# Peptides against a protein of PDB entry 3J47, part 4

Target 1, 121 residues: chain A of PDB entry 3J47
Amino acid sequence: IRLTNQLKSLKGLQSKLKDVVEYLDKVINKELPINHTILGKLQDVFNLLPNLGTPDDDEIDVENHDRINISNNLQKALTVKTNDELMVIYISNLVRSIIAFDDLIENKIQNKKIQEQRVKD
Target 2, 69 residues: chain B of PDB entry 3J47
Amino acid sequence: YEEKEESNLAATKSMVKIAEQYSKRIEEEKELTEEELKTRYVGRQDPKKHLSETADETLENNIVSVLTA

## One batch from the design tools (peptide; made by RFdiffusion4, then SolubleMPNN)

Design b1_p15_7_s2
Fold by OpenDDE base, seed 5:
Structure b1_p15_7_s2 (fold): chain B 121 residues (1-121), chain C 69 residues (1-69), chain A 15 residues (1-15)
Amino acid sequence: as target 1 above (121 residues)
Amino acid sequence: as target 2 above (69 residues)
Amino acid sequence: SKLLEEALEKLKEAL
């Protein structure tokens, strides 16, 4: 179920990304005016899916570089935040595992002592 | 797609809540460890068992959080 | 991150 939902989301994202690319190409070619609503929706998608890989900066001309850089900077900042959250979760799990391991060792030592007492009786 | 987006949004909100409660969970784990130490000194098995159970519950909650992240 | 490190250290001391 979870994997299927992830795959479905990925497919939907891919389709949306394709639509955005097509729209951007039309805007670049001056076939359509710049629609701020579409750009806003794209930004919302990026905010919801921070792990969307940086679009490979292929050779797009220097002037679009600044806007792409701002978007990349925001995406980078969101990625850093996500990384920090994952790190916190990882460390928390590690700490819990260490506590559980310590308890296991103590239980093992106690069991050994009980067995030694039973052998002496 | 919409259902998955809603699920992801809910998961994100849950992660924020988990992060906020993280400090409290750490304190609870510390308290359990202290109880285990006290039980080790007193030689009473029951408090140690309770500490271990609470640590396990905390671990389970973290695993669920990782799976949701 | 610092708070987490401190919490981890306290936990380590308690073990």
Scores: peptide ipSAE 0.421, ipTM 0.831, DockQ to the pose 0.344
Fold by OpenDDE base, seed 3:
Structure b1_p15_7_s2 (fold): chain B 121 residues (1-121), chain C 69 residues (1-69), chain A 15 residues (1-15)
Amino acid sequence: as target 1 above (121 residues)
Amino acid sequence: as target 2 above (69 residues)
Amino acid sequence: SKLLEEALEKLKEAL
């Protein structure tokens, strides 16, 4: 459910972005006047988006390194954070798997011991 | 789309929370391991089972976290 | 990272 909703949101955003691009292309080509309302909303979206733009090496604010990839420049720092998160998840899965295996081994040993006891009886 | 966006935002917030919960989950996993060890010593299945269940829950939570990420 | 390593060691000891 959650993943499906995320995918739906991403698809919606993608469609909207496509519409905006198409609109911008038409405006550039002087086929349509600039829709100020759409542009305003887009600007608001861009302002809310972490600076996607130019990797000027210097302004990668160190604070943004740990955040999940939303946008391209911040995306590098965010990529590091995402990688760290993925690593944590991976390790967690490994740990859980190991615990599960330990339990399985113990259960197997117990079952074997029970069988041996039954044979002695 | 809006509902999904809200869901994604909630998911992102949940991921941050998951990182915090991850540390707690590691501790829970350790507790399960200790209970399993204790159960090995006592020869009673119940503590071991509980530890196993907690480990499984921790694993499930990590998987959900990964899927959310 | 250290906490994770310690957790892994504890898990290894439990095995």
Scores: peptide ipSAE 0.460, ipTM 0.841, DockQ to the pose 0.278; fails the geometry check
Fold by OpenDDE base, seed 4:
Structure b1_p15_7_s2 (fold): chain B 121 residues (1-121), chain C 69 residues (1-69), chain A 15 residues (1-15)
Amino acid sequence: as target 1 above (121 residues)
Amino acid sequence: as target 2 above (69 residues)
Amino acid sequence: SKLLEEALEKLKEAL
């Protein structure tokens, strides 16, 4: 359920990003005015990106968003915030993993010591 | 899509809080690592176990945060 | 981010 919702959100975000890119291209070409509603929605999507949990998707989105966000300071700020949140989550997971590994290593060392003691007895 | 967006928005707000909690969790993880180091030095299983459990809880919370994020 | 990296490095050192 959660993964499915995340995938749906990603798909929605991807579609929205595409729409934003198309809109931004039109704005750059002076064909259309800046649609604040699209930017707001994109910001909302970016705020949701930390929930998408894949750093790889964030990198792809960030590269595309850096180009998009140059035109909108608010969107850039939201993207940066989202990236920071994702980074924090990623680092937190890494830290937890490292701690878990440390504990596993220690447990193995203890087990080895216990076995060595049993062999000496 | 909208429901997921709302969930994601809530998750993002939670994620900011999680980032703050993350800084705290990192500190807790550091403390756990220090306690593990101390426990390794002292050779007592109980503090090490507690550190491991806290690290696991921290990992689980991060995973849940990533999944929720 | 930097604080987190430092925390990770400390954790790596502790391992």
Scores: peptide ipSAE 0.456, ipTM 0.844, DockQ to the pose 0.243
Fold by OpenDDE base, seed 1:
Structure b1_p15_7_s2 (fold): chain B 121 residues (1-121), chain C 69 residues (1-69), chain A 15 residues (1-15)
Amino acid sequence: as target 1 above (121 residues)
Amino acid sequence: as target 2 above (69 residues)
Amino acid sequence: SKLLEEALEKLKEAL
């Protein structure tokens, strides 16, 4: 069930990304106006995806640069926020794993001591 | 898709709350580790077990949070 | 992030 849900979510994300790419291509070709709702959702997705490589600095003209810079700054800020959240989750999991491992080591040491005592007796 | 977006927004708000709870859980986990260390010296098994159980609960909660995010 | 790093370091020291 859990693995199936993860796979379903990943497939949904992949489909959405494909739709966004297709939409962006149509906007670049001036076939459709920029949909602000799609851009907002895309920003939310990018904020959720910390390491999706910066698309190459295609030379977009100077006037769009300020609007793109604001959008990029907002996107960057959202990406940073998402990265911070993911980092917190990662560190938390690491800490829990370390504590669990420490307990396992202690249990193993105790079991070894019990076995050594039984052999002496 | 819209339901997922609303769910993600709610999840993000929940994540902020989870981050605050996580900070508290980290402190609880540290306290458990200290109790385990103390129990190692005292030779009493009960405090160590309690520390281990609390650490496990903290780990489970973080795993559930990661899976929900 | 810094607080989390400090928490990780403390955990590492406890191991």
Scores: peptide ipSAE 0.427, ipTM 0.832, DockQ to the pose 0.342

## One batch from the design tools (peptide; made by RFdiffusion4, then SolubleMPNN)

Design b1_p19_4_s4
Fold by OpenDDE base, seed 3:
Structure b1_p19_4_s4 (fold): chain B 121 residues (1-121), chain C 69 residues (1-69), chain A 19 residues (1-19)
Amino acid sequence: as target 1 above (121 residues)
Amino acid sequence: as target 2 above (69 residues)
Amino acid sequence: MNELLELNIKKKKLLKEAL
């Protein structure tokens, strides 16, 4: 359910971004007048987006490191952090799986001992 | 769309909380292994079962964390 | 990724030896 909701939201955002690009292309081509209200909302969205575009400012502003989507360089650092977190979760799952296997093996050994005792009686 | 965005934000907050709880889950997992060791010596099947159940709950919580990330 | 997998396999082996 959660993954399906995330995918639906992402698809909706992608469609809206496509409509914006198509609108901007029409405005550049002088086919449509600039809708100032749509452009203002778009500018607000872009200002909320971490700066995607300048290669030269080494200001990795450390405070926004936790938001998974926007800007290729910040996105690389966020991708590294996400990979480390996924790694920790993977280790945890593996450790739990090992404990569950330990219990299963012990249960099997006990069941075998009980069966061997029943054959001797 | 908004309901899914809210769900994703809740999921991300849950992931941060999972990272904080991760250390505690590892400790619970160690307690489980110690109870299994004790149950091997005492021959009591019930403590081993409870240990296995707690390990499984811990595992399920990690799987939910992976599915949320 | 691979190093984590190796650590997990090593833990699994240790658990199997403890049984």
Scores: peptide ipSAE 0.498, ipTM 0.850, DockQ to the pose 0.016; fails the geometry check
Fold by OpenDDE base, seed 4:
Structure b1_p19_4_s4 (fold): chain B 121 residues (1-121), chain C 69 residues (1-69), chain A 19 residues (1-19)
Amino acid sequence: as target 1 above (121 residues)
Amino acid sequence: as target 2 above (69 residues)
Amino acid sequence: MNELLELNIKKKKLLKEAL
């Protein structure tokens, strides 16, 4: 359920972004008048998009890394965070699988010993 | 859309909590493995079974956490 | 990352000793 909702939100965002790009292309081609209301909302969305391209090295405040910004640096940070989380989950699953295998092997050894005892009786 | 964005935000917060719970689960899993080692020494079958069940439950919870993440 | 890898290696070693 949660993943499906996240995927649906992401798809909705992608569709809206596509509609915006298509609208911008039509405006550039002078096919449609600039809808100032859509443009204003878009500009607000773009301003909420973290700056994709000031090369100036100064003041990416490291503290807000977790919460705010979907643009490339923060999308990269979110991707890194997601990758770390996936890695942690992967390692836990691996460890659990290892423990479950150890128990399965021990159970097999015990079953084999029980069978060998039954053949001696 | 907003409801799903809120659900995504809740999922991301849940992911952070899952990472913390994951660290704790790794420690619990290590403790279980140590208990299994102790059970091997004691020769008591019952603690081993309980450890296996707890490891399986721990595995299932991780799989569910992966599927939820 | 590295610490998690070390933990995984340590767990794998413990499993190998348990075999």
Scores: peptide ipSAE 0.476, ipTM 0.853, DockQ to the pose 0.017
Fold by OpenDDE base, seed 5:
Formats: sequence, C-alpha cells, structure tokens
Structure b1_p19_4_s4 (fold): chain B 121 residues (1-121), chain C 69 residues (1-69), chain A 19 residues (1-19)
Amino acid sequence: as target 1 above (121 residues)
Amino acid sequence: as target 2 above (69 residues)
Amino acid sequence: MNELLELNIKKKKLLKEAL
C-alpha cells in the first residue's frame, strides 16, 4: 500500500511537471498568454524546492538530514544517507536470510531423523 | 496526492524509529538463534517453530522498510 | 562482515552435515 501511494504521487508530480514545461514552452512561443496565477503557484513550488540552479560555494552547512530528492550537493549528501540506510537494510536482510537458512537446515536434519526412525520401526 | 505525501512523511519518520528498533530486532533474532541451538540439545520441536516464525516476521518488516526507504 | 562470513561458513558446514 505505501509503495503504491509513493509511486502514484511521483507519477502525479511527473505529469504536473510535464504540463508545466508544456505550458512554459507555449508561453515562450507566444501561443498562450502568461497566466500569472499559475506562474505564482509554480514559483512557490520552486522556492520550496531546494535551490537546484546556483552552485554558490558557501552554504555547505544546513543540517536538513531528512528529505528525499533534489540538488546535486544535497542529493550527494542524501545519496550518502540513502546508501548508509540501504547498507543497514542489506545487512538486516543478510542476517535474516542467515537465520532462515539455519531453520531450514534444522528442519531438514529433524526430517531426516524422523525418516531414519520410521525405517527402524 | 496529499494523502500519499502524508504517507511518505510518516514513512520517513518511521525510518528513524525503524533504525532504533532494528538494533532491538537484531538482538531478538540472536536470542531466537540461541534458543534454536538450545532446542537442538533438548530435542523439543515446538520452540524452533516459534523461533523461525519470529525470524520470518523480522525479515518481512526489514524488507518493507527497505522498499519504503 | 567477518562475523556474517563466519555464520555463513558455519551454515554451509551444517548444511553439508545434514546432506
């Protein structure tokens, strides 16, 4: 359920972004008048997006460790955090796979002992 | 869309809590493996099954956490 | 990593004894 909701939001964001690009292209080509209300809402969305556009070298220190997506330096720090989380998850899955294999081996040994006992009876 | 954004925010907050719970789950998985080792010596089948089921639930929760991350 | 490798080796040994 959660993954399906995340995928649906991402698809909706992608569709809306495509509609915005298509609208901006039509405005540049003078095919449509500039709708100031849509542009204002877009500017608000872009201002809420971490600044993608200017590598001014001097803001390396904002402790926002917790938000997925956008901007190559923030994306590099987020990619490092995501890599660390993925590594923890990979180790977790490996440990759980190891436990499941131990249980499978033990079940097989027990089944073999039960079969050997049935052959003796 | 808003319901899904709220679900993603809840998922991210849950990831921090999952990291803390993960250390506890690893310890529960170790206790499980030790109980299985003890059960091999005692010859009782019942503790091993409960151990395997708890390990399987811990793996599923970890996989769901991975897929949410 | 090393402890997981040792656990995996121990599992392979138990699996071989079970066969």
Scores: peptide ipSAE 0.474, ipTM 0.844, DockQ to the pose 0.013; fails the geometry check
Fold by OpenDDE base, seed 1:
Structure b1_p19_4_s4 (fold): chain B 121 residues (1-121), chain C 69 residues (1-69), chain A 19 residues (1-19)
Amino acid sequence: as target 1 above (121 residues)
Amino acid sequence: as target 2 above (69 residues)
Amino acid sequence: MNELLELNIKKKKLLKEAL
């Protein structure tokens, strides 16, 4: 359920971005007037995007680096953190799978011993 | 869109709480694996079953954590 | 990423030795 909701949000954002690009192309071609309301909302979204273009402010707090995917430098450190977290989760799932397999093997060995005893009786 | 953003925010808060509990869950998983090893030597099937059940609960919690991330 | 892949391969090998 959660993954499906995230995928639906991402698809909706992608569709809206495509609509904006198509609108901008129509404005450039003089087919439609500039919708100032859509452009203003897009500008607000871009202003909420951490500035992708200034490498020189090394001092703006690392605290916003915990939220996925809006600015390339913030996004790189977030991508690294998310990758490390996914790595830990993957290792833990693998360890649990190993334990569950060891139990399955032991159950199989016990079942085989029970069957060998029944053939001797 | 807004309902999904709210769901993602709730998921992120849950992920922080999961990270705190994660270290404890890993230690519980190790204790269980040690009990399985002991039970294999003692030939007592019951402690081994309990260990398997707790390993499965730990696994389910990690899957929920991955789905939340 | 690469270190995780190696750990997963090592864990899968341990599982095969326990079988």
Scores: peptide ipSAE 0.497, ipTM 0.849, DockQ to the pose 0.018; fails the geometry check

Design b1_p19_5_s2
Fold by OpenDDE base, seed 5:
Parts: C-alpha cells; sequence; structure tokens
Structure b1_p19_5_s2 (fold): chain B 121 residues (1-121), chain C 69 residues (1-69), chain A 19 residues (1-19)
C-alpha cells in the first residue's frame, strides 16, 4: 500500500512537472501570460519534493534571467536543507551504531569474565 | 493530490520537529555515554543497562525517521 | 583486544559529538 501510493504520487508529480514545463515553454515563447498561481503551486511542490535532481550547476546557462536565478537559488537552498537533514540523520545513525557496538563489546567482556570465574571455581 | 500535499506538509513539519527532538536526544545520548564512562570506573552493571536501552530507543527513533524521510 | 576496541570506539564517539 505505502509503496503503491508513493509510486502513484511520483507519477502524478511527473505528469504535473511535464505540464509545468509545457506551460513555461509557452510563456517563454510569449504564447501565454505568466500564471502566478501555477508558479506558486509549483513552488509548493518543489518545497515538498526537494529531491528533484537539480541539473548540475555546470549547465545552468548564465543567460537565464534573474527570476530563474531566484528559482534556482530557492531550489539550491532547499537541496542544501535536504542535504543537511540527511547529514544529521547519517551522523545520528553512526552515533547509535557506535553506542550499540560499545554495549556489545562490554557484554562480551562481561561474559568472558564470568567464564574465567567459572573455570577458577 | 491535495491529501498528499497535506501529508507532505505534515511530514515536513514533523521532520523539523524531529530535528529539534533529535538534537535533544543527541545530548541525552552524550549524558548516557558519560554515565557509562563513570560506571566503568565504579564497576557497577546497573547504569549500563539503562544506557543500552536508551541508545536502542534512540536508534529505533532514527530508523523510523529515516523510513519517514 | 576487546578493551582496546571499546576505548577506540569511545574516542570516536567523543569526536563525533564534538562536530
Amino acid sequence: as target 1 above (121 residues)
Amino acid sequence: as target 2 above (69 residues)
Amino acid sequence: DAWKLREELLKQLKELLKL
């Protein structure tokens, strides 16, 4: 159920993203006016799904006007935020793994001491 | 779609709250590790079990956070 | 060997908590 819902949601997002790209192309071509409501909803979707692959910084054509730079800066900021969250989770898991390992070693040392005492008796 | 957007917004707010709670849990885990160090010096087993249980609970909460992320 | 390993893990944990 959860995986199926995620896949359905991903497909819906992909379709919506395609519609937005098509809309943006029409706006660039001056065929349609900029719909701020669609752009706002798109920003909300990007805020909810930061993992949409930022095209590598290397191919961001410098000629894309200030507004695209603002969108890219927001996307970059969201990506940085997501990376920071993932880093915190990773460090957390590492710390827990170390503590769990320390406990295992201590248990092993205790078991060894108990066995050595039993052999002396 | 709206239900999913609401769920994602709730999840994002939950992640921020989890990050704050996580920072607090890291501090609690550090205190437990210091107590374990002290317990190694005192040679008493009882504080170590409580530390292990708290570390395990902390681990479980991170696994749940990773699965929710 | 197990004691030395535990000391090393404690050092790593302390270093990780400082970052």
Scores: peptide ipSAE 0.411, ipTM 0.832, DockQ to the pose 0.015; fails the geometry check
Fold by OpenDDE base, seed 2:
Structure b1_p19_5_s2 (fold): chain B 121 residues (1-121), chain C 69 residues (1-69), chain A 19 residues (1-19)
Amino acid sequence: as target 1 above (121 residues)
Amino acid sequence: as target 2 above (69 residues)
Amino acid sequence: DAWKLREELLKQLKELLKL
């Protein structure tokens, strides 16, 4: 259920991102007027995206091409961070599984000792 | 979709906290494994059960963390 | 056999903790 919900959310996000890219391309090509409401919602989405590197530096009026690369680098950094977090969680789950197996083995050894003692009585 | 977005935001904030808690949980799991090693020498069921329960709780917390991530 | 399995599991756990 939860993995399916994550996949559904990711697919929804991907579809929405595709719609945004298509909209931005139409605006760049002057095929559609700039919809301020869509841009505002996009800005809200970007602001809700964990601060993809506020470069502290003020004035970078630098041209649109560099912004796409920065957004991609930040998205890559977030993806790497998410992958690292997933790896950490995976390793933790493995460690816990191993501990649970150790406990199971010990319980089995104790049960065998109890059974051997009952056969001797 | 909106409910998942709220869950992802809460999860991302929780994930930073989880990364810190994860380092602490790994240390708690190591202590637990050492206590299991010690309990194997002492041969009593009770410390081992507590260790297993703590390992399971740690596992559940990681699963919840993965699921929130 | 069960004791050897537990020792092997402990070795694997130590190896995972080192990674």
Scores: peptide ipSAE 0.425, ipTM 0.840, DockQ to the pose 0.014; fails the geometry check
Fold by OpenDDE base, seed 4:
Structure b1_p19_5_s2 (fold): chain B 121 residues (1-121), chain C 69 residues (1-69), chain A 19 residues (1-19)
Amino acid sequence: as target 1 above (121 residues)
Amino acid sequence: as target 2 above (69 residues)
Amino acid sequence: DAWKLREELLKQLKELLKL
C-alpha cells in the first residue's frame, strides 16, 4: 500500500512536472503569462511531499527577489522530484542488496551442506 | 535563463524516465521476492536461482541508472 | 546462524515490500 502510494505520488509529481514544463514552454513562447496557479499547485505538491529526514537544507537563504522565487520554486520542485527519485532508487538498491544477500546466504548454506555430505562419505 | 530552463527540462525528463524505470524495477524485484517466498515453501531450488539472477540484473540496472542520473 | 540470517533478511525484505 505505501509503495503504491509513493508510486502514485511520484506519478503525480511527474504529471505536475510535465504541466510545469508545458507552462514554461508557453511562457517562453509568450502564449501565456506566468500562471501563479500552476506555481501554487507546484508548491502544494511540495508541501504534500513528506518531509524526508534532512530538515537542515531548509536554510537556503529566503531573500532572493521575485523572479528568483519562481525559479527557486521550480528548482525546489525539481529538487524535490529529484529527491523523490533518489529515494526510490535508494529503496530499490536496498531491496536488491537484500535479495542478493539472501541468495549469497542460501548459496553458502548449500555449499556447507555439500561439504558436510562429502565428509560423511 | 533559457539554457538553464532547457537544461532543467532535459534533466526533469531524464529524471522522470529514471523514476519510471526505477518503479518498474521495484515491481519486478517485488515479484521476484514473492516467487522466492513461494519457492521456499515448495522447496524447489530452480525458482530461487532465477529470482537471484533477476534480482542481480535489477540491481545492476539500478546502479547504471544511479550512475547515469 | 546462516539460516537465521536468511530468515531475518527475508523478514526485512517483506517489511520493505510492505512499505
Scores: peptide ipSAE 0.437, ipTM 0.842, DockQ to the pose 0.018; fails the geometry check
Fold by OpenDDE base, seed 3:
Structure b1_p19_5_s2 (fold): chain B 121 residues (1-121), chain C 69 residues (1-69), chain A 19 residues (1-19)
Amino acid sequence: as target 1 above (121 residues)
Amino acid sequence: as target 2 above (69 residues)
Amino acid sequence: DAWKLREELLKQLKELLKL
């Protein structure tokens, strides 16, 4: 369900981006008049984009989780964060597995000790 | 689309919370393992079982976190 | 042999917990 919703959102965004590119090409070719409302929204998107492009050291906590192809730097930061999270989950699973194995070993030792006592008995 | 974005944001916040909870769970798991070690010395089966159960719960929570990531 | 196996498993668990 969650993955399907993410895929649907991504497909919707991709379609919208394609429509914007097609519109921009038509405007550049003078096939369509410049729609000021679309241009204003696009300009707002572009004004949000430069926050994605400058490599300067400012720790801008950009919360944007979406793997959109917007600026190699944000995608790199998101990839690093995702890798760190996956690493933590992996380590956690290993630790739990180890504890479960310790318990299994202990149970086996106890069972063996009980069997040895029953044989003496 | 909006429902999926909201679900993804909630999932990300849940992941951050899971990372914090994971650090805490690792500490709880260590404490349980120490109790199991103590239970080996005391010969009481019940503390060992409780440690095992808590380790399993910690593992299950991490698996659920991975599956939700 | 089963006691040795348990000791080895315990050793592996301790090693994994130290990581």
Scores: peptide ipSAE 0.436, ipTM 0.842, DockQ to the pose 0.012; fails the geometry check

Design b1_p19_6_s1
Fold by OpenDDE base, seed 5:
Structure b1_p19_6_s1 (fold): chain B 121 residues (1-121), chain C 69 residues (1-69), chain A 19 residues (1-19)
Amino acid sequence: as target 1 above (121 residues)
Amino acid sequence: as target 2 above (69 residues)
Amino acid sequence: MDDLLKELQKLIEELKKKR
């Protein structure tokens, strides 16, 4: 039962990750705006993943301790990797926001120049 | 176990390559933004639009690369 | 990464000042 529930949760996470990838592909294609709330929720799920994989210390057979340490180190490495990827995504989104803002400023400057020309004519 | 380790190592190498490509694209975007600033000073509107479009495309490709990793 | 983020933040602030 517990293992089946863990597999179900992992499948749910995998499905959600797939949905995020699909969403991000749509954002890349300019079909949808970036939803910061989805990204934040994904980050929260990843930050909770390390805590979901630690069995409570009270029943760990010594032979499993090395495998669990390897699994925890791998999970920690995967968490760090995921955090780095999320930071890269966040930076990319920030840079897009800067470019979009630059374009808005240029458009405003152009509109102001057009208005000043119309007042002189 | 070994096949999974090899797959993880291959995935990690692919991510390092994506990070390098991302860093290069960020630098290309910065150069584009500097050229926009220079073009603003010269008062030529058409080069600025092309630069903004190229910077946006560069960012799009970066996000696709990060998502595919 | 952090230095790049700071540079990007500075660029956003400069843009906000021009707006």
Scores: peptide ipSAE 0.431, ipTM 0.831, DockQ to the pose 0.019
Fold by OpenDDE base, seed 3:
Structure b1_p19_6_s1 (fold): chain B 121 residues (1-121), chain C 69 residues (1-69), chain A 19 residues (1-19)
Amino acid sequence: as target 1 above (121 residues)
Amino acid sequence: as target 2 above (69 residues)
Amino acid sequence: MDDLLKELQKLIEELKKKR
């Protein structure tokens, strides 16, 4: 259910982004008048997007660690963070699996001792 | 769309909370292992079962966290 | 990170050996 909802949201965003690109192309080609309201909203979206603009290696802007989806440098930093988080979760699952196995082993050892006692009696 | 965005925001907040709770879960898991060690000495089958159950609950919470990420 | 993963894998192998 949750993944299906995320996929539907992502598909909706992709469709809207495509419609915006098609609209911008038509405006550039002078086929359609500039809709100032759509451009204002798009400009607001672009201002909320981390700056796409310069491949200069030196601004690790610390402030937007939480938004996974906006353009290459921030996306790379967010991908690294997500990978580290997934690694921590994987480690946690391994530790739990280890504990559950230790319990199973000890239960098996106890059951074996009980069977060996019953064979001696 | 909005309901899914809200669900994703709730997921992200849950991930942050999971990271904070992760350290606590590791400590709870260690306490469980210590209780198993104690149960091995005391010969009480019940504390060992409770340890296994808490380790399993801890595992399920991590799996749900992974599926939520 | 990698050292912690190795330590966890070692612990899993030790448990498998006791089973």
Scores: peptide ipSAE 0.431, ipTM 0.842, DockQ to the pose 0.015
Fold by OpenDDE base, seed 2:
Structure b1_p19_6_s1 (fold): chain B 121 residues (1-121), chain C 69 residues (1-69), chain A 19 residues (1-19)
Amino acid sequence: as target 1 above (121 residues)
Amino acid sequence: as target 2 above (69 residues)
Amino acid sequence: MDDLLKELQKLIEELKKKR
């Protein structure tokens, strides 16, 4: 249920991002007037995005191409972090599975020992 | 969509806390394995059951953590 | 990480051999 909800949210976010890109392209092409309310909400979304690694305060003048690469680099860093977290959780699940199997084997050995004792009596 | 975004934000904060607790959970799991080894020597069924239950609870918490990530 | 995964895989194989 949770994973399906996250996937649905991610798909919804992707659709909204696509709509925003399409809107921005239409504004750049002068096909539509700049909607200040949409731009304000986009700025709020960008400010709520985990800081796309603040370039040290001194280079505000790097061309728009580098901003897309920086956004991709932070998105990559967040993806790597998420992958590392998933790997840690996977390893934890494996370790617990091993413990549960060890307990099962021990229970089987004990049950076998009890049966062997009952056959001797 | 918004409820799931809020759930994902809460989940991400929980994942950071889970990552910090992960090292502790691994140590608790090792202690459980040592208790199982000790329980093999003591021959008492009850400590082994408690170990298995704690390992299962730990597993469930990690699965919930993955599903929350 | 890789060494821990290998140790974990070894433990799983040892458990399978005891079943």
Scores: peptide ipSAE 0.414, ipTM 0.842, DockQ to the pose 0.015
Fold by OpenDDE base, seed 4:
Structure b1_p19_6_s1 (fold): chain B 121 residues (1-121), chain C 69 residues (1-69), chain A 19 residues (1-19)
Amino acid sequence: as target 1 above (121 residues)
Amino acid sequence: as target 2 above (69 residues)
Amino acid sequence: MDDLLKELQKLIEELKKKR
């Protein structure tokens, strides 16, 4: 049961990562604007995933606990690492959107100045 | 078990390296935005366009690196 | 993380307001 749930969670995480990658590709291709709500929900799911690893205190024998703890710590470390990577990705995409927006503002200001000059001539 | 731990450790090191590269690219992108601001004051249209294009390229490279990671 | 995202979104909205 626990291993199957971990595998299901890992598959869910993998599917969600794939959806984020596909979304990021669409943003790169300028097909879709950055949806911050999707990224926020993605982060929330990643932050909740480590909490899904607390099964209630059902008394299961001490000898399996160390190997299960090492596997859970590794899976937590991979989940945290994946979350940190997704954070970095999100922050870069946001910074890039800001830069592209600044460029659009500058282009608009330049176009406005050119129009104002043409009206004075 | 050890092979999976080693693979996860290698994946972890790779992601840390990607995060560092990404942080560096964000700083480069910020420097480009500052240079755009400087170019706005100098009134040189061509340097601003080049900076915008370089920021977009830095953007695309980060997204591709993210997608490849 | 969410606070940093909100701050960056705020920065984007401030840029939008200058356009």
Scores: peptide ipSAE 0.465, ipTM 0.842, DockQ to the pose 0.020; fails the geometry check

